Peptides against a protein of PDB entry 4BOS. Designs and how they scored, part 1

No score or structure here was measured in a lab: all are predicted.

Target 1, 163 residues: chain A of PDB entry 4BOS
Amino acid sequence: PVLTRTVVPADNSCLFTSVYYVVEGGVLNPACAPEMRRLIAQIVASDPDFYSEAILGKTNQEYCDWIKRDDTWGGAIEISILSKFYQCEICVVDTQTVRIDRFGEDAGYTKRVLLIYDGIHYDPLQRNFPDPDTPPLTIFSSNDDIVLVQALELADEARRRRQ
Target 2, 163 residues: chain A of PDB entry 4BOS as posed
Amino acid sequence: PVLTRTVVPADNSALFTSVYYVVEGGVLNPACAPEMRRLIAQIVASDPDFYSEAILGKTNQEYCDWIKRDDTWGGAIEISILSKFYQCEICVVDTQTVRIDRFGEDAGYTKRVLLIYDGIHYDPLQRNFPDPDTPPLTIFSSNDDIVLVQALELADEARRRRQ
Structure headers, positions and changes below count from the first letter of each chain, unless a header shows other numbers.
Peptide ipSAE was made for these designs. It is ipSAE averaged over its two directions, with the distance scale d0 held at 1.0 Angstrom where the peptide's residues are scored. Compare it between designs on one protein only; published cut-offs may not apply.
The geometry check fails a fold that doesn't show the stated peptide or that is severely misdrawn somewhere.

## One batch from the design tools (peptide; aimed at target 1 D11 N12 D70 W73)

Design b1_p8_1 (made by RFdiffusion4)
Pose (drawn by RFdiffusion4):
Parts: sequence; structure tokens; C-alpha cells
Structure b1_p8_1 (pose): chain A 163 residues (1-163), chain P 8 residues (1-8)
Amino acid sequence: as target 2 above (163 residues)
Amino acid sequence: PPPMAPPP
């Protein structure tokens, strides 16, 4: 089986669309983004002690309004939040310098999902099978460290191809 | 940052 990127629309919401794709087992639905952003705002507004002005670069309310827009990009804050909400590890494979940032690293989730990130775009990763009957898989066991190795190599290859 | 296509 081969680790594969599926290209989602680069419409400013790719982070949410990619996370949704992998946690739902391979469903592409761009319309999920407004709801996922509202979910983020709900969680950010619920903990102003943690989501402080220093962390957000603005007021808690300003951040909530900002993330609810259809043109703002999700990042580490959003990913950390979505990892907990979905109760899975979200591994972002960064093809800029070829590394993996593992959200939910120490929460003992049983599940793991992967996104590929080039500094501008997010796309979901999935495992494809050469058997006509076996659909792609987007959710992996936390014990499954080999998929992380394959993702690092895909990151190397993706970096080479992009250059 | 680079511009992105707007949502449909």
C-alpha cells in the first residue's frame, strides 16, 4: 500500500477540509469549514485564561471573529483544538524542512491521522490499496509508527518534486 | 501570503 495525497480546494479553508476528510474516514466536504470554524470559536471563547492576548495576538473575541471568517487560515491553535475534539492524534507532515508535528502527542489517543503541509497548503493523506475492493484508509492506530516513516519519505519526495 | 481562491 502507498501513502497518497488527495488534493482539496485551496479556498483558505484547506486545513479544516483536510482534517474533516481524514477524521471522517475519507469524506471530502468543503461545506464543513464554516461549522468547524464556529466550533473553534466556541472552544477559544470558553478558555480565555489559556487563549490569552499573548497567545492569539489579539483579544479572545477578536480571534473568534477572525477564525470565523471564510478567508482566514487555520494553524496550530486550530489543530490542537481539533485533535482533542476528535480525540485523535493529528500529524502534520511539514514538507518545508521535512518534519512531523504530532498534535495529541501525549494524550494517549488510539487513533492517528495525517495531513501534508507545504507552508501554504494543507491536504489530507491516506493509505491506498492495490486491491479493487479495499477503499483507502485515513485513520491509523497510534501504534502504527510505520505510517509516520512513510509520511516522512513522502515529505522528502514531495519536497523534491515541488522544487 | 499568497492569495487563495475564494470558496464557491

Design b1_p8_1_s1 (made by RFdiffusion4, then SolubleMPNN; from b1_p8_1 with P1R M4F)
Fold by OpenDDE base, seed 4:
Structure b1_p8_1_s1 (fold): chain B 163 residues (1-163), chain A 8 residues (1-8)
Amino acid sequence: as target 1 above (163 residues)
Amino acid sequence: RPPFAPPP
């Protein structure tokens, strides 16, 4: 089995598209972003004490309005929220640093999904199987350390390509 | 805003 990258559109909503892809088992739906942005805004609005100005860099209401725009980028805040919402660990491998940041790692989730990030774009990762009739896997066991090794290998190769 | 930042 090999871990591969599915390139999603660079339309300012790549994070949302990528997360949707992996948590839905490999469904590419670039139209998912508006609803996911609304979901983020709803969750942020529901807990203004936690999602404070110090965390958001703007007022809670301003952030909610901002993230619902179709041209704003999601980041760590969105990943953290989506990890909790989908009840899975979200692992992001960074091709610039060859590091994996694990969101939700202390929550005790049994499942993990993986994204690859290059500094300006997110893509989803999937495991392909030698049997062409077996669909790719996007949801892994949180104990599957092999997939993390494979993700690091992908990131390292990507980094070398850019050098 | 960068697409990736430290988590809150």
Scores: peptide ipSAE 0.074, ipTM 0.822, DockQ to the pose 0.121
OpenDDE base, seeds 1, 2, 3, 5: peptide ipSAE 0.069, 0.071, 0.072, 0.072; ipTM 0.818, 0.817, 0.816, 0.819

Design b1_p8_1_s2 (made by RFdiffusion4, then SolubleMPNN; from b1_p8_1, 3 letters changed)
Fold by OpenDDE base, seed 2:
Structure b1_p8_1_s2 (fold): chain B 163 residues (1-163), chain A 8 residues (1-8)
Amino acid sequence: as target 1 above (163 residues)
Amino acid sequence: GPAFAPPP
């Protein structure tokens, strides 16, 4: 099996589209962003003590209004929230640094999903199988470290292509 | 462009 990248639209919601893709087993739905933004805002609003201004960089309410805009980009905070919501480790491989950042790695989740990030864009990763009748896999065991190696290989190749 | 917050 080979790990491959599915290119999602390079819009301001690529993170949400990518996360939705992997956690839903390979469903591409660029229209998912508004609801995912609202979901994040709802979670943040529900716990103002945890999601403080110190964490958000703005007031809880300001963040909620901000993230619900259709022209704002998500990042580490949103990934962390989505990791908790979907109860899975979200691994982001960075093509600029050839590093993997694991979100939710200390939560004891049994599943992991993978995104590839180039500094301005997120795409989902999937495992393709030799058998064409076997659909691609987007949800991996959190013990599957081979997929992390494969992700690093993809990132390294991407980095070399840009050099 | 839109406001952006990358991973750490």
Scores: peptide ipSAE 0.059, ipTM 0.769, DockQ to the pose 0.107
OpenDDE base, seeds 1, 3, 4, 5: peptide ipSAE 0.053, 0.056, 0.056, 0.059; ipTM 0.786, 0.773, 0.777, 0.787

Design b1_p8_1_s3 (made by RFdiffusion4, then SolubleMPNN; from b1_p8_1, 4 letters changed)
Fold by OpenDDE base, seed 1:
Structure b1_p8_1_s3 (fold): chain B 163 residues (1-163), chain A 8 residues (1-8)
Amino acid sequence: as target 1 above (163 residues)
Amino acid sequence: RPAFAPPA
């Protein structure tokens, strides 16, 4: 089995597309962003005590309006929220640092999904199998540390190609 | 570009 990257459109919604891809088992849906943005806004609005200006960098209301725009970029806040919503660990490997940030690691989830990030773009990761009749896997056990090693190797290769 | 910082 090999871990591979599926390149999604380089639009302002690559994070949402990538998350949707992995949590839905490998479904590429570039049109998923509007509803996911609204989901984020709904969750942010539901807990103004936690999602304060200190966390958001703007008022709760301003952030909700901002993230619902089709030209704004999702980031760590969105990943944290989506991890909780989908009840899975979201692991993001950074090609610039070759390090993995694990979102939801302290929640006790049994599943993890993986994204690759290069500083300006998110893509989903999947495990391909030698049997052509076996579809790629995007949802892994939270105990599967081998996939994290493979993600680091993939990121390191990407970094070398960027030289 | 998307902000990528670890959660607090």
Scores: peptide ipSAE 0.064, ipTM 0.811, DockQ to the pose 0.115
OpenDDE base, seeds 2, 3, 4, 5: peptide ipSAE 0.063, 0.057, 0.062, 0.062; ipTM 0.809, 0.793, 0.808, 0.806

Design b1_p8_1_s4 (made by RFdiffusion4, then SolubleMPNN; from b1_p8_1, 3 letters changed)
Fold by OpenDDE base, seed 2:
Structure b1_p8_1_s4 (fold): chain B 163 residues (1-163), chain A 8 residues (1-8)
Amino acid sequence: as target 1 above (163 residues)
Amino acid sequence: RPAAAPPP
């Protein structure tokens, strides 16, 4: 099996599109962002004690209004929220540092999904199988460490290509 | 650009 990258549109919503892709088993829907933004805002608004100004860098209300804009970018906090919502570990391999940041790793989730990040763009990762009749896999066991190795290989290759 | 995804 080979881990491959699916390039999603390089718009301001690539994070949301990428997460949606992997958690839904490989469904590419660039139009998913508005609802995912609203979902995040809803979650944040529901727990102002936890999602404090200290965490958000702005008031709870300001963040909710901000993230719902169609031109704002997501990051670590959004990934953390989505990890919890979808009850899966979200592993982000960074092509700039060739490292993996594992969100939700302490939550005890049995599933993990993978994104690849280059500092300005997120893409989803999937495992392709030799049998063409077997669809690509985007949801992995949280014990599948080989997929992390493969992700690092992709990141390293991407880094070399940029040099 | 999207915010960085630092380690948790």
Scores: peptide ipSAE 0.079, ipTM 0.834, DockQ to the pose 0.118
OpenDDE base, seeds 1, 3, 4, 5: peptide ipSAE 0.076, 0.077, 0.078, 0.071; ipTM 0.830, 0.831, 0.837, 0.822

Design b1_p8_2 (made by RFdiffusion4)
Pose (drawn by RFdiffusion4):
Structure b1_p8_2 (pose): chain A 163 residues (1-163), chain P 8 residues (1-8)
Amino acid sequence: as target 2 above (163 residues)
Amino acid sequence: PLWGSPLP
């Protein structure tokens, strides 16, 4: 089986569309983004002690309004929140310097999902099978550390191809 | 295409 990127639209919501794709088991639905952003705003507004002006670079309310736009990019704050909401580890494979940032690293989730990130774009990763009957898999066990190794190598290859 | 921006 081969680790594979599926290219989602680069419409400013790729982070949300990519996370949705992997946590839902391989469903591409760009229309999920506005709802996922509202979910983010709901969680950010619910903990102003943690989501402080220092963390957000603006007021809690300003951040909520900002993230609800269709043109703002999701990042680490959003990913941390989505990991908890979906109760899975979200592994971002960064092809800029070839490393993995593992959200939900120490929450003991049983599940793991992967996104590939080049500093500008987010796309989901999935495992493809050479058997005609076996569909791709986007959710992996937390015990499954080999998929992380394959993702690191894909990151190396993706870095080479992009250059 | 991208026309928006990330958080600073």

Design b1_p8_2_s1 (made by RFdiffusion4, then SolubleMPNN; from b1_p8_2, 4 letters changed)
Fold by OpenDDE base, seed 1:
Structure b1_p8_2_s1 (fold): chain B 163 residues (1-163), chain A 8 residues (1-8)
Amino acid sequence: as target 1 above (163 residues)
Amino acid sequence: GLTGSFPP
């Protein structure tokens, strides 16, 4: 089995497209972003005590309006929220540092999904199998540490290509 | 964290 990257459009909504891809089992839907942005805004608005200016860098309402724009980029806040919403660990491997950030790792989720991040773009990761009749896997066991090793290898290769 | 938000 090989971990591979599926390149999604660089349309400012790559994070949302990538998350949707992996949590839905490998469904590419570039049109999913508007609804996901609204979902984020709804969740942020629902808990102004937690999602404070200290966390958001702006007022709760300002953030909600900002994230709903079609040209703004999601990050750690959005990943954390989506991890909770989809009840899975979201692991992001960074090609610049060859490190993995794990979101939701302390929540007791049984599943994990993986993204690859290069500092300006997110893509989803999937495991391909030798049997062509076996579809790629995007949802892994939270105990599957092999996939994390493979993600690091993939990130390291990507880093080498840039150098 | 390693994952950041970006303005337009």
Scores: peptide ipSAE 0.046, ipTM 0.740, DockQ to the pose 0.218
OpenDDE base, seeds 2, 3, 4, 5: peptide ipSAE 0.040, 0.042, 0.043, 0.043; ipTM 0.720, 0.732, 0.736, 0.741; seed 4 fails the geometry check

Design b1_p8_2_s2 (made by RFdiffusion4, then SolubleMPNN; from b1_p8_2, 4 letters changed)
Fold by OpenDDE base, seed 5:
Structure b1_p8_2_s2 (fold): chain B 163 residues (1-163), chain A 8 residues (1-8)
Amino acid sequence: as target 1 above (163 residues)
Amino acid sequence: PLTGEFPP
């Protein structure tokens, strides 16, 4: 089994496309972003006490309008929200630092998904199997630490290619 | 740093 990267379009919505890909078991849908943006806006709007200006960097309403734009970039806030929504850890391996940021790790989720991030772009990760008839896996056990090691290996290789 | 760890 090998962990591989699926390159998604660099269209300012790569985070949403990547998350959708992994949580849906490997479905590439670049058109998923608008609905995911709306979902996030809805969640944020529903809890202005938690999603305050201090958290968002702007007013609750301003954030909701902002995130629904097709040219705004998702980040840690959005990943955290999506982790809660999908009830899974979202693990992001950074190719610049070769480190993994884990979102939702304190929630006790049984599942995790993995993204690879280079500072300006997100892509989803998947496990491929030797048997071509076995589809790639995108949803892993939160106890599967091997996949995290493999993600770090991918990131390290990517970093070496750029150095 | 651009991401980080967040509780649920």
Scores: peptide ipSAE 0.038, ipTM 0.733, DockQ to the pose 0.061
OpenDDE base, seeds 1, 2, 3, 4: peptide ipSAE 0.042, 0.043, 0.044, 0.043; ipTM 0.726, 0.727, 0.734, 0.723; seeds 1, 2, 3, 4 fail the geometry check

Design b1_p8_2_s3 (made by RFdiffusion4, then SolubleMPNN; from b1_p8_2, 3 letters changed)
Fold by OpenDDE base, seed 3:
Structure b1_p8_2_s3 (fold): chain B 163 residues (1-163), chain A 8 residues (1-8)
Amino acid sequence: as target 1 above (163 residues)
Amino acid sequence: GLTGSPAP
């Protein structure tokens, strides 16, 4: 089995599209972003004590209005929120640093999903199997360290292409 | 801020 990348549109909502892809088992739906943004805003609005200005960098209300715009980018905050919502680790491999940032790793989740990030774009990762009748896997065991190694290899290859 | 970057 090999870990591969599915390129999603670079439409300012690639993070949401990528997360939706992996948590839904490999469903590419670029139109999912508005609802994903609304979901995050709802979660943030529901707990202003936790999602404070110190965390958000702006007031709770300002953040909610901002994240619901179709041209704003999500990041670590949004990934953390989505990790909690979907009850899984979200692992992001960075092609610039060849490092993996793990979100939700301390929550005891049994599942993890993987994204690849190049500094300006997010894409989802999936495992392809030799058996053509076995569909690609996007949700991995949190004990699957091999997938993390493969993600690092994929990132390293991407970095080499830029040299 | 952290928005736009996967790293905290």
Scores: peptide ipSAE 0.058, ipTM 0.776, DockQ to the pose 0.127
OpenDDE base, seeds 1, 2, 4, 5: peptide ipSAE 0.060, 0.052, 0.048, 0.045; ipTM 0.784, 0.768, 0.750, 0.762; seed 1 fails the geometry check

Design b1_p8_2_s4 (made by RFdiffusion4, then SolubleMPNN; from b1_p8_2, 4 letters changed)
Fold by OpenDDE base, seed 5:
Structure b1_p8_2_s4 (fold): chain B 163 residues (1-163), chain A 8 residues (1-8)
Amino acid sequence: as target 1 above (163 residues)
Amino acid sequence: SLTGSFPP
């Protein structure tokens, strides 16, 4: 089995497309972003005490309006929210640093999904199997540390290609 | 971390 990257469109919504891809088992749907953005906005709006200006960098309402725009980028806050919503650990491997940030790691989730990030773009990761009839896997056990190693290998290779 | 940024 090999961990591979599925390149999604660089349309400002790559984070949402990537998350959707992995949590849905490998469904590429670039049109999913508006709903994903609305989902995040709804969650943020539901708890203005927690999602304060200190966290959001803007008022709760301003953030909700902002994140629902089709050209705004999600980041750590959105990943954290999506991790909690989907009840899975979201692991992001950074090709610039060859490091993995784990979102939801302390929540006790049994599942993890993986994204690869290059500083401006997110892509989903999937495990391909030798048997062509076996579909790629995007949802892993949170105990599967091998997939994290494989993700780091992908990131390292990407870094090498840029050097 | 602020929205739109990575890593936190």
Scores: peptide ipSAE 0.040, ipTM 0.739, DockQ to the pose 0.118
OpenDDE base, seeds 1, 2, 3, 4: peptide ipSAE 0.038, 0.037, 0.036, 0.039; ipTM 0.722, 0.718, 0.714, 0.734

Design b1_p8_3 (made by RFdiffusion4)
Pose (drawn by RFdiffusion4):
Structure b1_p8_3 (pose): chain A 163 residues (1-163), chain P 8 residues (1-8)
Amino acid sequence: as target 2 above (163 residues)
Amino acid sequence: PRPVFPKP
């Protein structure tokens, strides 16, 4: 089986659309983004002690309004929140310098999902099977460290191809 | 900052 990127629309919500794709087992639904952003705002507003002005670069309320827009990009704050909400490890494979940032690293989730990130775009990763009957898989066991190795190699290859 | 892309 081969680790594969599926290209979602680069409409400013790719982070949410990619996360949704992998946690729902391979469903592409761009319309999920507004609801996922509202979920983020709900969680950010619920903990102003943690989501402080220093962390957000603005007030808690300003950040909530900002993230609810259809043109703002999700990042580490959003990813950390979505990992907990979905109770899975979210592994972002960064093809800029070829590394993996593992959200939920120490929460002992049983599940793991992967996104590929080039500094501008987010797309989901999935495992494809050469058997006509076996659909792609987007959720992996936390014990499954080999998929992380394959993702690192895909990051190397993706970096070479992009250049 | 990342660019803003037009809607499809």

Design b1_p8_3_s1 (made by RFdiffusion4, then SolubleMPNN; from b1_p8_3 with P1S)
Fold by OpenDDE base, seed 1:
Structure b1_p8_3_s1 (fold): chain B 163 residues (1-163), chain A 8 residues (1-8)
Amino acid sequence: as target 1 above (163 residues)
Amino acid sequence: SRPVFPKP
C-alpha cells in the first residue's frame, strides 16, 4: 500500500474540494465548494462569541460574506470547522516544512483524513492498494501512525523536487 | 489571498 496524492483543480476552492474528497471516501466533486462555503458561514454566524473579530480578522458578518465568495481561499479556520462538522481529525502535511498540522486532535475522533499543502494549494491524500478491486482509502484510524509517516515521506519528496 | 496555515 502506498499513499498517493490526487491533484484537484486549482480554482480557489481546492481546500473544500480536497476535504470533500477525503471525507466522502474518494469522491472528486469540484462543485462542492459553494455549499461547503455556506456551511462555514452558517457555523461562523452561529457563534459570534467564539468567532469574534479577533479570531476572524473581520467582523463575523464580513467574514461570512467573504468566505462565501467563489474566489476566496479557505484556511485553518475552515479546516477546524470542517473537522468538527465531519467529526474527524484533519491532518495537513506541509511540503514546505515537512510538518503535519493536526486539526481536531484533542476532540477524541476515531478517524483521520489527510491533505497535502504546498503553501498555495491543497490536495487530498489516499492509500492505494495493489489489488485493483480494492478501492483507495481516504479515511484512516486516528491510531494509524503509518499513514502520517507516509505523508511526511511524500512531503519530503515534494520538497526535494523544488530544491 | 492564500490558504492560512497552520491553525491559530
Scores: peptide ipSAE 0.059, ipTM 0.786, DockQ to the pose 0.126
OpenDDE base, seeds 2, 3, 4, 5: peptide ipSAE 0.054, 0.054, 0.057, 0.056; ipTM 0.774, 0.773, 0.781, 0.773

Design b1_p8_3_s2 (made by RFdiffusion4, then SolubleMPNN; from b1_p8_3 with P1K)
Fold by OpenDDE base, seed 1:
Structure b1_p8_3_s2 (fold): chain B 163 residues (1-163), chain A 8 residues (1-8)
Amino acid sequence: as target 1 above (163 residues)
Amino acid sequence: KRPVFPKP
């Protein structure tokens, strides 16, 4: 089994497309972003005490309007929210630093999904199998540390190609 | 770019 990357469009919504891909078992749907942005805004608006200006960098209302734009980029806030919404760890391997940021790691989720991030773009990761009849796997056990090692290997190789 | 870090 090999961990591989599926390149999704670089259309400002790659984070949302990538998350959707992995949590839905490998479904590529770039049109998913508008609804996911609305979901983020809904959750942010629902808890103004937590999602304060200190957290958001702007007022709660301003952030909700901002994230719903089709040209704004999601980040750690969105990943955290989506981790909670989908009830899984979202593990992001960064090709610039060759490190993994684990979102939802303290929530006790039994499942994890993986993204690869290069500083300006997110892509989903999946495990491919030698059996052509076995579809790629995008949802892993939160105890599967091998997939994290494989993700780091992918990131390290990507970094070496650009250094 | 939109950073992954820091976590909220």
Scores: peptide ipSAE 0.064, ipTM 0.798, DockQ to the pose 0.087
OpenDDE base, seeds 2, 3, 4, 5: peptide ipSAE 0.052, 0.060, 0.062, 0.060; ipTM 0.765, 0.787, 0.789, 0.788

Design b1_p8_3_s3 (made by RFdiffusion4, then SolubleMPNN; from b1_p8_3 with P1E)
Fold by OpenDDE base, seed 4:
Structure b1_p8_3_s3 (fold): chain B 163 residues (1-163), chain A 8 residues (1-8)
Amino acid sequence: as target 1 above (163 residues)
Amino acid sequence: ERPVFPKP
């Protein structure tokens, strides 16, 4: 079994496309972003006490309007929200630092998904199997630490290629 | 500490 990267478009919505890909079992749909942005805005708007200006860097309303633009980038806030919404741990391996940041790790989810991040772009990760009749896996057990090791290896290789 | 991934 090999962990591989699926390159999604660099259209400012790569985070949303990547998350959608992994949580839906490997469905590539670049058109998913507008609705996901609305979902983020809806959740942010629903709890202005939690999603405060201190967290958002702007007023709650301004953030909602901002994230719904088709050219704004999602980040840790969006990942945290989507982790909670989809009830899964989202693990992001960073090729610049060769570190994995785990979102939702304290929520007790039984499932995890993986993204790879290079500082400006997100892509989804999947496990491919030698049996051609076994489809790639994007949703892993939260106890599967082997996939995290594989993600680190993938990131380390990516870093070496850039240096 | 959770990282804040840069936004444009």
Scores: peptide ipSAE 0.055, ipTM 0.787, DockQ to the pose 0.073
OpenDDE base, seeds 1, 2, 3, 5: peptide ipSAE 0.054, 0.051, 0.055, 0.052; ipTM 0.786, 0.777, 0.791, 0.779

Design b1_p8_4 (made by RFdiffusion4)
Pose (drawn by RFdiffusion4):
Structure b1_p8_4 (pose): chain A 163 residues (1-163), chain P 8 residues (1-8)
Amino acid sequence: as target 2 above (163 residues)
Amino acid sequence: PPPPQPPP
């Protein structure tokens, strides 16, 4: 089986669309983004002690309004929040310098999902099977460290191809 | 709709 990127629209919501794709087991639905952003705002507004002005670069309310727009890009704050909400590890494979940032690293989730990130775009990763009957898988066991190795290699290859 | 994201 081969680790594969599926290209989602680069409409400024790719982070949410990619996360949704992998946690829902392979469903592409761009319309999920406004609701996922509202979910983020709900969680950010619920903990102003943690989501401080220093962390957000603006007021808690300003950040909530900002993230609810259809043109702002999700990042580490959103990913950390979505990992907990979905109760899975979200592994972002960064093809800029070829590394993996593992959200939910120490929460003991049983599940793991992968996104590929080039500094501008987010796309979901999935495992494809050469058997006609076996659909792609997007959710992997936390014990499954080999998929992380395959993702690092895909990151190397993706970096070479992009250059 | 807002413009698309640029290439890296």

Design b1_p8_4_s1 (made by RFdiffusion4, then SolubleMPNN; from b1_p8_4, 4 letters changed)
Fold by OpenDDE base, seed 1:
Structure b1_p8_4_s1 (fold): chain B 163 residues (1-163), chain A 8 residues (1-8)
Amino acid sequence: as target 1 above (163 residues)
Amino acid sequence: APPPLPAA
């Protein structure tokens, strides 16, 4: 089995498209962003004590309005929220640093999904199998550390290609 | 570009 990336559109909503892809088992839907942005805003608005200016970098209301724009980029805050919403660990491998940031690792989730990030774009990762009749896997066991090693290898290869 | 990931 090999871990591969599926390149999603670079349309300012790559994070949302990538998350949707992996949590839904490999469904590519570039039109999913508007609803996901609204979901983020709703969750942020629901807890102004936690999602404070210190966390958001702007007022709660300003952030909600900002993230709902179709041209704004999601990041760590969105990943954290989506991890909680989908009840899974979201692991992001960074090709610039060749490290993995694990979101939701302390929540005790049984599932994990993986994204690859290069500083300007997010893509989803999937495991392909030798049997052509076996569909790619995007949802892994939170105990599957092999997939994390494979993600690091993939990121390192990507880094070497850019240097 | 999207916001950077946490430094942690």
Scores: peptide ipSAE 0.068, ipTM 0.803, DockQ to the pose 0.073
OpenDDE base, seeds 2, 3, 4, 5: peptide ipSAE 0.066, 0.063, 0.066, 0.066; ipTM 0.799, 0.790, 0.800, 0.796

Design b1_p8_4_s2 (made by RFdiffusion4, then SolubleMPNN; from b1_p8_4, 4 letters changed)
Fold by OpenDDE base, seed 5:
Structure b1_p8_4_s2 (fold): chain B 163 residues (1-163), chain A 8 residues (1-8)
Amino acid sequence: as target 1 above (163 residues)
Amino acid sequence: APPPRPAA
């Protein structure tokens, strides 16, 4: 079994495409972003006390309008929201720092998904199997620390290639 | 710190 990266389009919506890919079991749909953005906006709008200007960097309403634009980029806030919505850890391995940021790690989720981030782009990660008839796995046990090691190895290799 | 937003 090998952890591999699926390159998704760099179309401002790579985070949403990547999250959708992994939570849906490996479905690449670059057109999924609009609905993902609306979902996030809906969640943010539902709790203006928590999703305050201090957290969002703009008013709740301004954020909702902003995130629904097709050219705005998601980040940690959106990942944390999606983690909660999909009830899974979202683990992001950064190729620049060779570290993993785990979102939802304290929520007690039993599942985790993995993204790889290089500072400007998000891609999804998947586990491939030797048997060609066995489909790639994108949803892992939150106890599967081997996949995190594999992700770090993948990130380290990517970092080395850029040096 | 969590990863920042993607940037060009």
Scores: peptide ipSAE 0.090, ipTM 0.797, DockQ to the pose 0.174
OpenDDE base, seeds 1, 2, 3, 4: peptide ipSAE 0.087, 0.087, 0.085, 0.086; ipTM 0.806, 0.803, 0.791, 0.801

Design b1_p8_4_s3 (made by RFdiffusion4, then SolubleMPNN; from b1_p8_4, 3 letters changed)
Fold by OpenDDE base, seed 4:
Structure b1_p8_4_s3 (fold): chain B 163 residues (1-163), chain A 8 residues (1-8)
Amino acid sequence: as target 1 above (163 residues)
Amino acid sequence: PPPPLPAA
């Protein structure tokens, strides 16, 4: 089995597209962002005590309006929220640092999904199988550390290609 | 997009 990257459009919504891809089992839907942005805004608005200006860098209301724009980029806040919403770890491998940041790692989720990040773009990762009739896997056991090793290898390869 | 940072 090989871990591979699916390149999604660089349309300002790559994070949302990537998350949707992995949590839905490999469904590429570049049109998913608007609803996901609304979901984020709804969750942020629902807890102004936690999602304060200190966390958001702007007022709660301003952030909600901002994230709902079709040209704004999601980041760590969105990943954290989506991890909680989908009840899974979201592991992001960074090609610049060759490290994995795990979101939701303390929540006790049994499942994890993986994204690859290069500083300006997010893509989803999947495990491909030699049998062409076996569909790629995007949802892994949170105990599957092999996939994390493979993600690091993939990130390292990507880093070397850019140097 | 913003970098992935540890969840707050």
Scores: peptide ipSAE 0.074, ipTM 0.820, DockQ to the pose 0.053
OpenDDE base, seeds 1, 2, 3, 5: peptide ipSAE 0.071, 0.069, 0.067, 0.069; ipTM 0.792, 0.788, 0.796, 0.810

